# Peptides against a protein of PDB entry 7UQJ, part 210

Target 1, 160 residues: chain A of PDB entry 7UQJ
Amino acid sequence: PELYQNFNITPPRGVLFHGPPGTGKTLMARALAASCSSDERKITFFMRKGADILSKWVGEAERQLRLLFEEAKKHQPSIIFFDEIDGLAPVRSSKQEQIHASIVSTLLALMDGMDNRGQVIVIGATNRPDAVDPALRRPGRFDREFYFPLPDVKARFKIL

## One batch from the design tools (peptide; made by RFdiffusion4, then SolubleMPNN)

Design b2_p21_6_s3
Fold by OpenDDE base, seed 1:
Structure b2_p21_6_s3 (fold): chain B 160 residues (1-160), chain C 160 residues (1-160), chain D 160 residues (1-160), chain A 21 residues (1-21)
Amino acid sequence: as target 1 above (160 residues)
Amino acid sequence: as target 1 above (160 residues)
Amino acid sequence: as target 1 above (160 residues)
Amino acid sequence: SAPIPLYYSDFDKIKAEAAAR
């Protein structure tokens, strides 16, 4: 939020962190939250696990998403981090289509409803970027994707 | 392995990484594996999720653990990383006691059976260290615990 | 650059990331670059390895540094990341003193020549902060040092 | 730009770096 405002950069509404498990996606999101929070301006970091939103709130997942975005808006500047977002918004597969479709639709609407000038950044993390609904990966949503390679010694030294 | 050899320290048989979710436990384990791998000595990194071992192998979880440790021994130097190890070896709670007890017992035996001179390190990561069976936290097992604090927002703002 | 201005902090001309190998120094540097880049303002990330600058450009290392800083200035906002900067600017040791002294002197001059209002940040990463010339660690240069503990240095030193 | 996987070491680094500033 502030990081992006402070850079005079339009904060992406959403950033997709993708890469193999244990590549530090969640850590990076927290680190970003930490780096954006000053003594004067604390960024509120909301973390949710995609699968937990679906599993805990059968029939209320949409409401929980709305509440989360409202809370994030209330606590601006804020980061919403969806860990395992492929669990929340899986690519539309036929059999559980309706429930998942509504959740995806709600998330899409919430992301679209974010003013780009708003101090709310959404970060989605997944081990399976191809399992995330492509509708979430469109401009104005998770329009920035960031691959977290395996720390190959070389890759880590290339990152290092 | 090399990291420990390079530090002239006896590698712990088991290391428990604990801390809030998304503090980089898994990333660190991979990073350790990467940093310990040289061009001459590649460390093999085995990653398993505790809950997945229980869920996928109902009745074969013990066998899967044995196979994992054998494979790790075969691919020395190696790191076995158990993500969400509280899912694999939860504190003995009454209702699923027998099945969980046998898996915990097998993991205990496998960790006890590791020669400290072996080039196999076990890293367990959990968000809930108190949910890990205390028997796993005894000397010769996960006898070293590492708290992964939330990246203090203040501390990161000074870097940024 | 803007990150720091936008944080109401005087951008250090240089930030020293130090800590054991494989702790994610460069990972952080690129993550910072990524977090600072928007659709409108892309931060250009220049990465160089200290040892590679010395080894590849015997007699041209100074020129390469000048070109790097000019290019970074041209592509503002930018980050120059020196990985293994102890290889570029080792503490003045006697035998290769003159050649290393000139490179260090050039780097000092380049860092001193950066307007603090400029949108160029220099990040140096090292595993051996004590091997970095103290002249680089003075105000207006790498005046901010960031210890990259092993995730919990205690944790990693207890792992180690 | 791809977010770089932050290792926890990276956070502690970030944390310690930030503490050192």
Scores: peptide ipSAE 0.000, ipTM 0.325, DockQ to the pose 0.045; fails the geometry check
Fold by OpenDDE base, seed 4:
Structure b2_p21_6_s3 (fold): chain B 160 residues (1-160), chain C 160 residues (1-160), chain D 160 residues (1-160), chain A 21 residues (1-21)
Amino acid sequence: as target 1 above (160 residues)
Amino acid sequence: as target 1 above (160 residues)
Amino acid sequence: as target 1 above (160 residues)
Amino acid sequence: SAPIPLYYSDFDKIKAEAAAR
């Protein structure tokens, strides 16, 4: 409830941040977490990289995802930020290793199992929204998308 | 000696940069390296990611850490920057794979073995200081901490 | 042709961006892609991390590189950005696994096989130019280098 | 339903409003 009011959005279970890398997706996710945190109300911010879940947690990735969502639920209000979510949930292909299919299925189930009344927001960030499994982009999952355009070259050179 | 004068700090063996991701920890570590470098005195900057040491160097991570410290010592004055150091030295748990325990033990020994007369500074960066093995935070290791708060939202938007 | 005019450089097959991490190499590569894109002419930007090609595509890394170059050729004008290219093509050592040698050989062959008439630019980014296989730095490959110095500490603090 | 695209500018407003509360 209150967490979603701070986002000024109809409570999405998931928000997809997409755009070229270094457009500030990760920065924005963190800034949102900070802006929604007060002295009285700390938002717990969880961050995972999609590829890290696959590479570090081979055979336990599903369990680690479940634990992550449980931990986020325990520490509500919470934000789960998946950086490089296309690395976790690539578009399903017949060549997709069984492990990827299992991980995607687990993530889908976890997002589907989130109570809309819960104060857990899931943010996925990708450079390639079309490389994200379309099943994640369905209503009740990552059904809101934020495009992060490349800042103007002149704006970027002011950062250098 | 002179390297530590350039940091304006009592020569710590290690400095822990902590704060939300993208708060500029990595940027600051590099800026410090640059500020301490002159035309006459180049500081050698080594960067490793904690998780990369585990994933890329399975079975040789300890050797790679030793080589890194030897190389840093050879190229003094030097900075060793461990990004995501919590990925290298997670809090010791009974579930910690023996490999993680060995790597942590090696890193501890390397930090303990650093001569205070050496011009090697170790900077660890983490988003979760509480996820860093407490043994690394003891005196003579990462005994100085810098908190990197989330810049104000307005400040972040000026960077975009 | 036109893509190279937008870079104001003699058409290199490859450009090496080197400098300390967070000096904006990745940002610059993307800014270049954006500056070369117009409403009439969209530049396709491909990004890969060197270490990701090794770790994610063990045994298929060569095929994935070939597919990447084919896809870039199909979507001309294109930029292929290899972040952490030293992770893909480390300096050849007698200890280099056969897989690394094969991947490097494939990348070399792909760069050598690029038609100068093609509108595919390859940008490699590294923090350690000396850790990049010298074979990649030969004429007709990454034969242009851009050094990304650390911005002055004062300049960096203006970004914070 | 297709995901509703939001632009960065919309996010800036949302974030500014959230920071002002």
Scores: peptide ipSAE 0.000, ipTM 0.181, DockQ to the pose 0.025
Fold by OpenDDE base, seed 3:
Structure b2_p21_6_s3 (fold): chain B 160 residues (1-160), chain C 160 residues (1-160), chain D 160 residues (1-160), chain A 21 residues (1-21)
Amino acid sequence: as target 1 above (160 residues)
Amino acid sequence: as target 1 above (160 residues)
Amino acid sequence: as target 1 above (160 residues)
Amino acid sequence: SAPIPLYYSDFDKIKAEAAAR
């Protein structure tokens, strides 16, 4: 706490893992959770799929997000991982505007409402960073981006 | 080729990667493609998402599968990776029976029609092996299964 | 540099990826290298197999390690990935004690000698974390561990 | 602002800074 305050560095609350499908985004998130866990300090890992939150809870997605963040806060230190976050918070472009706008607004409020003192890291994974609502990519939210390139056969040949 | 011939081992045509979401199924498929690529022998990697084949090509999914297999054969040695294959070939249970039955039948025929001599490996990934049509899990198709356990939070805690 | 100094946080020099064979350790290392590379900041990825360093260079393994670290330092930011690091730095238990002890001592010295200012990340991958010399797992070396759970070994050996 | 790559070192910073809190 004091250390972040002294250097004017806001701890990244949210990390966006983006890159083509099958580049290990979810695996990395799980791996980070495991690497951050010690015998003395267990990290609780919460995983949700963005599309599942919308599809299972068409009227309760907002409530489920709130419950998830409360549970993560209760079990801190914790990681909340949203797989396919573009499915949960798509860009505000389609006719289902109101429900998506509500869910986005709730997620924004939950990320903003995380006290800087909270040991909760939020990781969003997407194949389409441009399909994620730009409001989620602002400072204090998903302000850290981690690109998972295809192991491009070409990039692999450049790295081999 | 010669190694498989010498040991009377039919090369596995199809591999099913199954396990909970975010266990690295897609990542492993890409890794296999890369590890099997040498300077002398480049492996071509084709990736499709099962749900995308159904959603983008509601009337052409069968044609797209055929084109994919022909392209993979043309660029052999190759790996065809189907992410979320349960989305492409769900168990024959719901009212959209005819379209799904056609796509399953086409995929079965394509996997069966791959000559034992073809350097095409098909990898299917699913979170739900029981949601994959059992016909796809028979010998000569996805006859090799690879379980991707959750990095069991408990097993990870045992290894940390 | 300054950020690590200000927070009394020793930058992790080494990350140990451990888990059964084929769990995506090497792929994750490559994905990390690629994800850390931007258009403005390319990360150089060095990959060596632990067994190859011992087998190819029975009298020069120490020199090859030094050269590798010097090259990685020259091309910083860089990642050095040791695949099968247990092959390079086995537990000091067997009568080949002197050669292994020298190589381990060299690797320890190289990891310790990396200035906190160097943008060199060392990743070791092993199937047997208990076969890695405990001295390498101490703070300032491979002090971060990342468990890659098996996808079931039996299923992999059937697919390989 | 260019996306800041999170290095494992950044997670370690986050962890160590979270441990120092």
Scores: peptide ipSAE 0.000, ipTM 0.328, DockQ to the pose 0.115; fails the geometry check

Design b2_p21_6_s3
Fold by OpenDDE base, seed 5:
Structure b2_p21_6_s3 (fold): chain B 160 residues (1-160), chain C 160 residues (1-160), chain D 160 residues (1-160), chain A 21 residues (1-21)
Amino acid sequence: as target 1 above (160 residues)
Amino acid sequence: as target 1 above (160 residues)
Amino acid sequence: as target 1 above (160 residues)
Amino acid sequence: SAPIPLYYSDFDKIKAEAAAR
């Protein structure tokens, strides 16, 4: 947050963590939230799973997204972490397409409506960056992407 | 432990986790301790912070290290995790040098005195591998090192 | 795998990683897979998500589980990682209960049918250990549990 | 997802790649 303020860099509204599953995307998001939090500047970390937004909030998913962004804004500086964000916009199954399209549209609008002065960072994590709606990857949304390489297999052998 | 027994590989007395802060070194150590533990073979996980050994145990740090290694041996198979191990052997500041030298000497002796047949693994984690006393990094001590890369340094710079 | 063979300890057929979301359960499972793999001893890492087994393989989930375990046995030593294993046995929704009960029953049978001499480890990860069917947590299944605490916010701050 | 083989020799490559960055 402050790194971006000092460099006059518009803080990314969203960051996409992508890479093979189990590369620590979720861990990193939590680590970032924790590391940016001080006694003077507590960062509030909000976590949601893409699939949970669809499955738990049938008919209310849009409202829950709005409430999440409002709560994040109220508790700024904040990080909103969407784990498995590809689960909010799953590719082409006909009966879910309309519901998904509405939820994705709401998320886009919420990300676009984030005041550039707001200290709210959105992190999306996915194992399948190509399964994320390209509209989410545009400037002002998830316009920064981080590849989490497989922690190479060999690094961990020496530990056990 | 047993992986090393089967291959006639002397189990490393110690493993050094190094890498930038926030790379999950402490998390990895806990998870290794966890993953090696079974109902029949509970691995006892001992965790200490380097700075805590110095700050909480003024005048007893050596005794506490001895007790820790004895307890780990009693509860073998065991993992002793030293988080921020560079805090046990901070580079040369004059007034702390004697106390640190004694504690480091005790740790070296304890690691050297570990029976190669003992199922006690010592894991040291540091953000500053170069701040760890080279004597700790010798064969029979922390002779195996694991770099935890920052998920791309560029990635963190863009997020924070 | 071999750690358990050498101590005459029945390798746990399964290990349950539990703890708050984003505590690195998935990362750890990959870490273990990596750490147990050498040039001579390649561990094959299989990863599935609980919810994906249900959603992607409607009517074939049981067959896909059987194929997964057969493939893991063919490529032993192997790790099968079930991320969000609570998604295979979601609590109480009536119409899905029968399908879930069948899939869970198949998973139980596959875990019970694993040859104790087989070099196949099953890791289940959950954010909700209490949402995992107690039958999966019995001896010979996920009989070992590892709590991934939230890395204390303070512990992460020192890391970046 | 395809099975991922994990090898000890890949660590030295990661170390080398990470040291080069």
Scores: peptide ipSAE 0.000, ipTM 0.310, DockQ to the pose 0.071; fails the geometry check

Design b2_p21_6_s4
Fold by OpenDDE base, seed 4:
Structure b2_p21_6_s4 (fold): chain B 160 residues (1-160), chain C 160 residues (1-160), chain D 160 residues (1-160), chain A 21 residues (1-21)
Amino acid sequence: as target 1 above (160 residues)
Amino acid sequence: as target 1 above (160 residues)
Amino acid sequence: as target 1 above (160 residues)
Amino acid sequence: SEPIPLYYSDFEELLKEAEER
């Protein structure tokens, strides 16, 4: 909350880290969690993978998301990091599309239901921002996007 | 180069980076690639994901692995980084197990077929070292393992 | 160890990571620390910020640096990471220049006093390599520099 | 909205500015 208040920016409920693989998105999220933690204020860092939400929690994914957000609220200030949030994308089966739509809908509702006063930040990371449901990228959800560029090969070659 | 000389260790063909998600494994591999590059010696960094090897290249995965290793040899000194190398694990179908076994077998053969004089290093990253085929963890392959701990809360407190 | 032997490079006592802000320098340093740690060999990672050395430890900064290097030696193999090492630069007061000069002098002495057999690596990170005291960039200190480029604006715009 | 390229330091700078305030 305070971090964003000081910048005259309405605290994003969600931040999307996007960029090519290995640009440090996951590590940045952890570093953020670290940097926001002081001796006086420990931030609780929760991490889930988008693929795990689909694969491990088939049928219980919505419940697990709810529990995650509840636990994050209970341990606030908190960061919920969704790694590979594009991994919530269904494989091409209509049944998986329905399951995905339900999981995404639950995530949307959870993000929307976060009180603006809550000290819970959601970070999503993806290599494919266009594969993230546009509904997740709307205000009050992942309303900030941070691109993690590959160091340009040319610039890398100049350093090389 | 010298950092490792002082530690009296024989060049691993492969290094396994393992540890909890977001401990910086992928970033480390990139950093190592960058650190080993000088103006005099440019290291070419190749990156692939284990899941991509399985999913994108079904039926061509072996060929793509061969091409990757050939390209790495052509652009030596090189680092091949396999992110999520445990993602080479099949989904529970017998057909996927066979495809996995074939892909892993090809990777094993490529690692074994690396001339010890080759300036190609293979780095694998996983969150689940126990899900990596034990054959990949043998000498001449991923014979070195680097654990990426979550910065111990205590170590983090000493940095605070 | 071996990765570096094949590349015929002499162990830097210090490595300077430089590049524009957010190019992943700090992240890389943490990743390096993690990568050098195995189950058999845990590397102790120490981190300090240049600004913290000046601001938090006014009058005791030199002592804290000494203690840091002693602790790093005690827990070898170790990495000492100085984030924002250019933050040791004084604000324009003559008194701060003197304090800076003393702190930098102490750091120089500590880096010079590292026995070449010591398993302590110092990593400095800066956004302003030209603001780093040239004395720190000399052989036996930060004798290796790694530039972390901004992805070229054009490449950044293609990702944008 | 166009993705804002964030560099880690943009975030550290944001963090630092937030700590200074």
Scores: peptide ipSAE 0.007, ipTM 0.236, DockQ to the pose 0.071; fails the geometry check
Fold by OpenDDE base, seed 5:
Structure b2_p21_6_s4 (fold): chain B 160 residues (1-160), chain C 160 residues (1-160), chain D 160 residues (1-160), chain A 21 residues (1-21)
Amino acid sequence: as target 1 above (160 residues)
Amino acid sequence: as target 1 above (160 residues)
Amino acid sequence: as target 1 above (160 residues)
Amino acid sequence: SEPIPLYYSDFEELLKEAEER
């Protein structure tokens, strides 16, 4: 309840953070995780890079995604943060995409399979929202979007 | 002497920094390098990303690793920091791993070939210690591990 | 005029920021963009990672580069910042490089095709200037280079 | 070997030491 209340979202919705690089998407995701954590209710924060899952787990990316979601469910309330999610789930534009298509299909199935009772939030961050497969941006998935504008230098130095 | 004393390690041991992304692994590696450096004894800090060496040096990753270790030895005392080392040396799980197997074999040989008199520390950082080839975690390689927990928000805003 | 005056460069020259990782290349590129922006003259800052364009846009990297340069031209004055540009345009060393060769050729053509009247600056950042295709470092492309030394810890905390 | 936990205090101390140099 409280995790999703703090995000003002209904489970199992994902949040897409998008905007220019270094606008604080990753920082905000962590700050949100920590602000939602109390001594009584620790939120487990899982972070993965999209490109890392793709490049490091060739042929195992699907299994690693499943394990990640299982672990997040086991340690709920939890946040799964996919940094550079467009690296994991690029738009289905090229024939070389059988691997990408499989990873996207797995991520879709994992997001669709999130129990409405589960306290797992998925945050995707991207610099290129248009590079994310539109299927991931549908209701029940990354259906909330936050744009991170370039902060003023002064604002960036206050966060840094 | 002083470099390895400051790390409380015996050469040629590597240090594996692992934990959630943005827990300060890279920052700590730099802070350690800076804290071990004096005006009289500057430590040369070499930093590479595992995924970068893999993707950017297709067919030359081995040579680039050799050159990196030679340069680190030439500029000793030195730290070689591999950020996202699991991107360079993933666990040998897929048949596509001939390139990865060669890179891992080269890194193993370079770590095993470090002279006990050399003032070169190798720090690997990963978000996924289980994705690092177990051969890299053996004695004389990355045989020390530091877990970086998620800092409190207050703590993170003090570092930033 | 003012954008290129602030960089002390003649269009259509690119700037290569190189040096050890975390020396502030990305931060400096953003600070430069912000310092060149006024309320009356906002500079549009485009940022892409080289490895991201390569991995995320398999078969579309060329098109995405074209679109990026068109968008930058449309929103001039603008800065295109390629972080880790050596990931986009590695030196032509391996046979697997047909894709890389095509991306490099497209980037070369886009840089050569920049109108002398266009207020578009291209900044490439790399940790490995020797890994960047020498063709990108020719006059009219990345023909200015800035080395980012490892700042003193004190200097780094002043930039952060 | 078991991972050694790094506490934030250790990090603050290391940063202070690095700033003093």
Scores: peptide ipSAE 0.000, ipTM 0.169, DockQ to the pose 0.027
Fold by OpenDDE base, seed 1:
Structure b2_p21_6_s4 (fold): chain B 160 residues (1-160), chain C 160 residues (1-160), chain D 160 residues (1-160), chain A 21 residues (1-21)
Amino acid sequence: as target 1 above (160 residues)
Amino acid sequence: as target 1 above (160 residues)
Amino acid sequence: as target 1 above (160 residues)
Amino acid sequence: SEPIPLYYSDFEELLKEAEER
């Protein structure tokens, strides 16, 4: 929120953090949350695992997503961080495909329903960006992507 | 390596990164690797999961650890990052305790066998520092510890 | 640089990293530099110690600061990292106060003289933010601050 | 304003975000 306002950036509705395991995607999301907090403007950070959305919220995943977005809106400015958002990707079974389609549709609707003036940022983290539903990667959703490379050993820090 | 040399710091033989999940321990290890890389001095970054050492290397874990340390020495300056090093902690079974004792003994010997003049840094990351064998936390091994707290949501990074 | 461009952020003229010793401020600055480097866009990282600016550059500190900023501008995108920037703070002597005032005035002028379109980021790191001259902490200078909390463990970040 | 604790790990992620764009 303040990060983006201070940068004169319209806060993206969604940001996708992707990169190899252990490239710190969860940490960045937390740092973004921390960095956007001020004395006058505390950011509320909500974290959910993609796998937990499917497994722990069996039959309530959609309701829990709605509640999460409502709570995040109530506690603006806020960040919703979905860790392992590729964990919303179906295990290859017809029943899981239906659950996936339903949950993804709900998430799409919640992201699309975020007013551009809202101070809620959604961050998804994945090690498998190609396993994230392309519909989530459209404008107004996870429309900004951040690749967390292996800090390539080749990155020439010319410490001059 | 270069980070430590550039700071005139003798690289620790081992550094333990510990803290809650999503505090970016793996990220820090990678940035250390990246930050220590220059045009003239590329740091090779080796990553292994503690759980993979026990599960994927069944019967070869000791040999694979030796090979890892040899490869790291060959590609100096280098960082060996053990993610989830508490995953070397036995699951509560007598057979796993023997495997743990053997692997830990091998890791101890490899860390003790690193010459103080070597440009190999070993970083262990864990969410459970008390689950890390105390023998690994002795001088000349993981003798430096870094706690990664939850970035307190209250902390004000005015990224203005 | 890329970080800020990629965020569509006007690069801050200066960022102050502050927090307890061993919270990784220097590491973070180096990681920023690493991560902002791509194959297509290498960031040049310049590091200077605040104490070295006063002690090693006796009588030339202002000229050396000018040269540093010129070189950073020539090698855009670039990061200038001032480690221990509170080391520009005078030791309480009249002669050191004059040297401090002169060096700080030069640094202020150099930071103010950076075009808002320039791809040079200045990072200052300190353990004592209150020892940093308030004039350096004004808009268009070190106008963004990042606190590095103690990672909650007593774990000596002996960045040895 | 209380300074926000960034961990180095927080910064490496910012770094990586920067490398992607």
Scores: peptide ipSAE 0.000, ipTM 0.239, DockQ to the pose 0.060; fails the geometry check

Design b2_p21_6_s4
Fold by OpenDDE base, seed 3:
Structure b2_p21_6_s4 (fold): chain B 160 residues (1-160), chain C 160 residues (1-160), chain D 160 residues (1-160), chain A 21 residues (1-21)
Amino acid sequence: as target 1 above (160 residues)
Amino acid sequence: as target 1 above (160 residues)
Amino acid sequence: as target 1 above (160 residues)
Amino acid sequence: SEPIPLYYSDFEELLKEAEER
């Protein structure tokens, strides 16, 4: 919010962090959450793992998503971080199509239902951006993508 | 190596990174690997996810561990990073005791079998240090532990 | 660049990371630079410590800054990270006024001399934003500020 | 853009700075 207000930037509703494992996606999300917090303006950070929402809450995943977004809205400004979001909203081509389709549809509706004035940022992290439903990557959702590449061992950060 | 040489510190054979999810354990491990690499001394970084070794290599996990350590030794100086090491070497009290006991025993043997002169560092990352077999936390194994705290959500990034 | 392009954000020329020591400023700067990298678009990261530029290059600090910016421009897209920028560009009221005034003036000129189209981002990190010359904090320079709060001191990285 | 390695020196500084607090 403040970060974006000072920049005259409409805060993105959703940001996709993608890149290989161990590239700091989750750390960056936490650091961003921390960075948006001031003494006057505490940001609430919610973290959920996509696979955990599916596995722990089979049949309740939609309700858990709704509750998470409601809680985030109640505690705004807030950041919702989905770690392994590809586990929550896989591409519809997975054989378990019906359950995934409903969860994806719920997440889409929750992201779309955020008023532009909402101080809720959603960050999704994935190692496989291509495994995320393309509908989540549309404007007003995860419309901003950040690639977290491997620190390529070959990527000579020439600190000259 | 260089980092530890400059400090007259015998490089630990094993380092346990523990702390909540998204505290940068994996990023730090990669960063360590990158920082220890100079133009004269390239470090090879091997990353494996503990759960992936168990799930993808059922019955071959021991062999995969051996191959990984051999490859790391061949490409020394090297870092082996186990992400989610609690998934690889859970505490012996899990109902799948026999399979886990063998994998733990293999990992222990591989860590113990590294000669003190080996330029192979093993980093294990876990969100649950108490879920890691205590045998792995003994001297000559993961004998150094680094807690990665949450960036406390109270940590107020004052964006002025 | 890409990070900012996908956001329809004009890439800031400069971002000030400020906050207590150990808050992840350097880590975040590195992670941001990492996140701006795609497979098609490699970012070059340059890191300099402000105090090191002053202490190691007495009388050459201006030249070193020029060379750094030239190298960053040559290797664009690039990020220049100044750690401890308060050591490089202290407030003009410090008794060593003449040397600091020239270095500050050089840094200002280098930041102002970046064409808006330049894919060079400058990140300054400081523990003391009030110790940074206010001229550096003006639009087109370090016009974006990120506070990095203490990870609450209870987060003892117990390196046991 | 290329991934910036978080150098351990950055983290050592972070750790050192966290220890000094």
Scores: peptide ipSAE 0.000, ipTM 0.352, DockQ to the pose 0.075; fails the geometry check

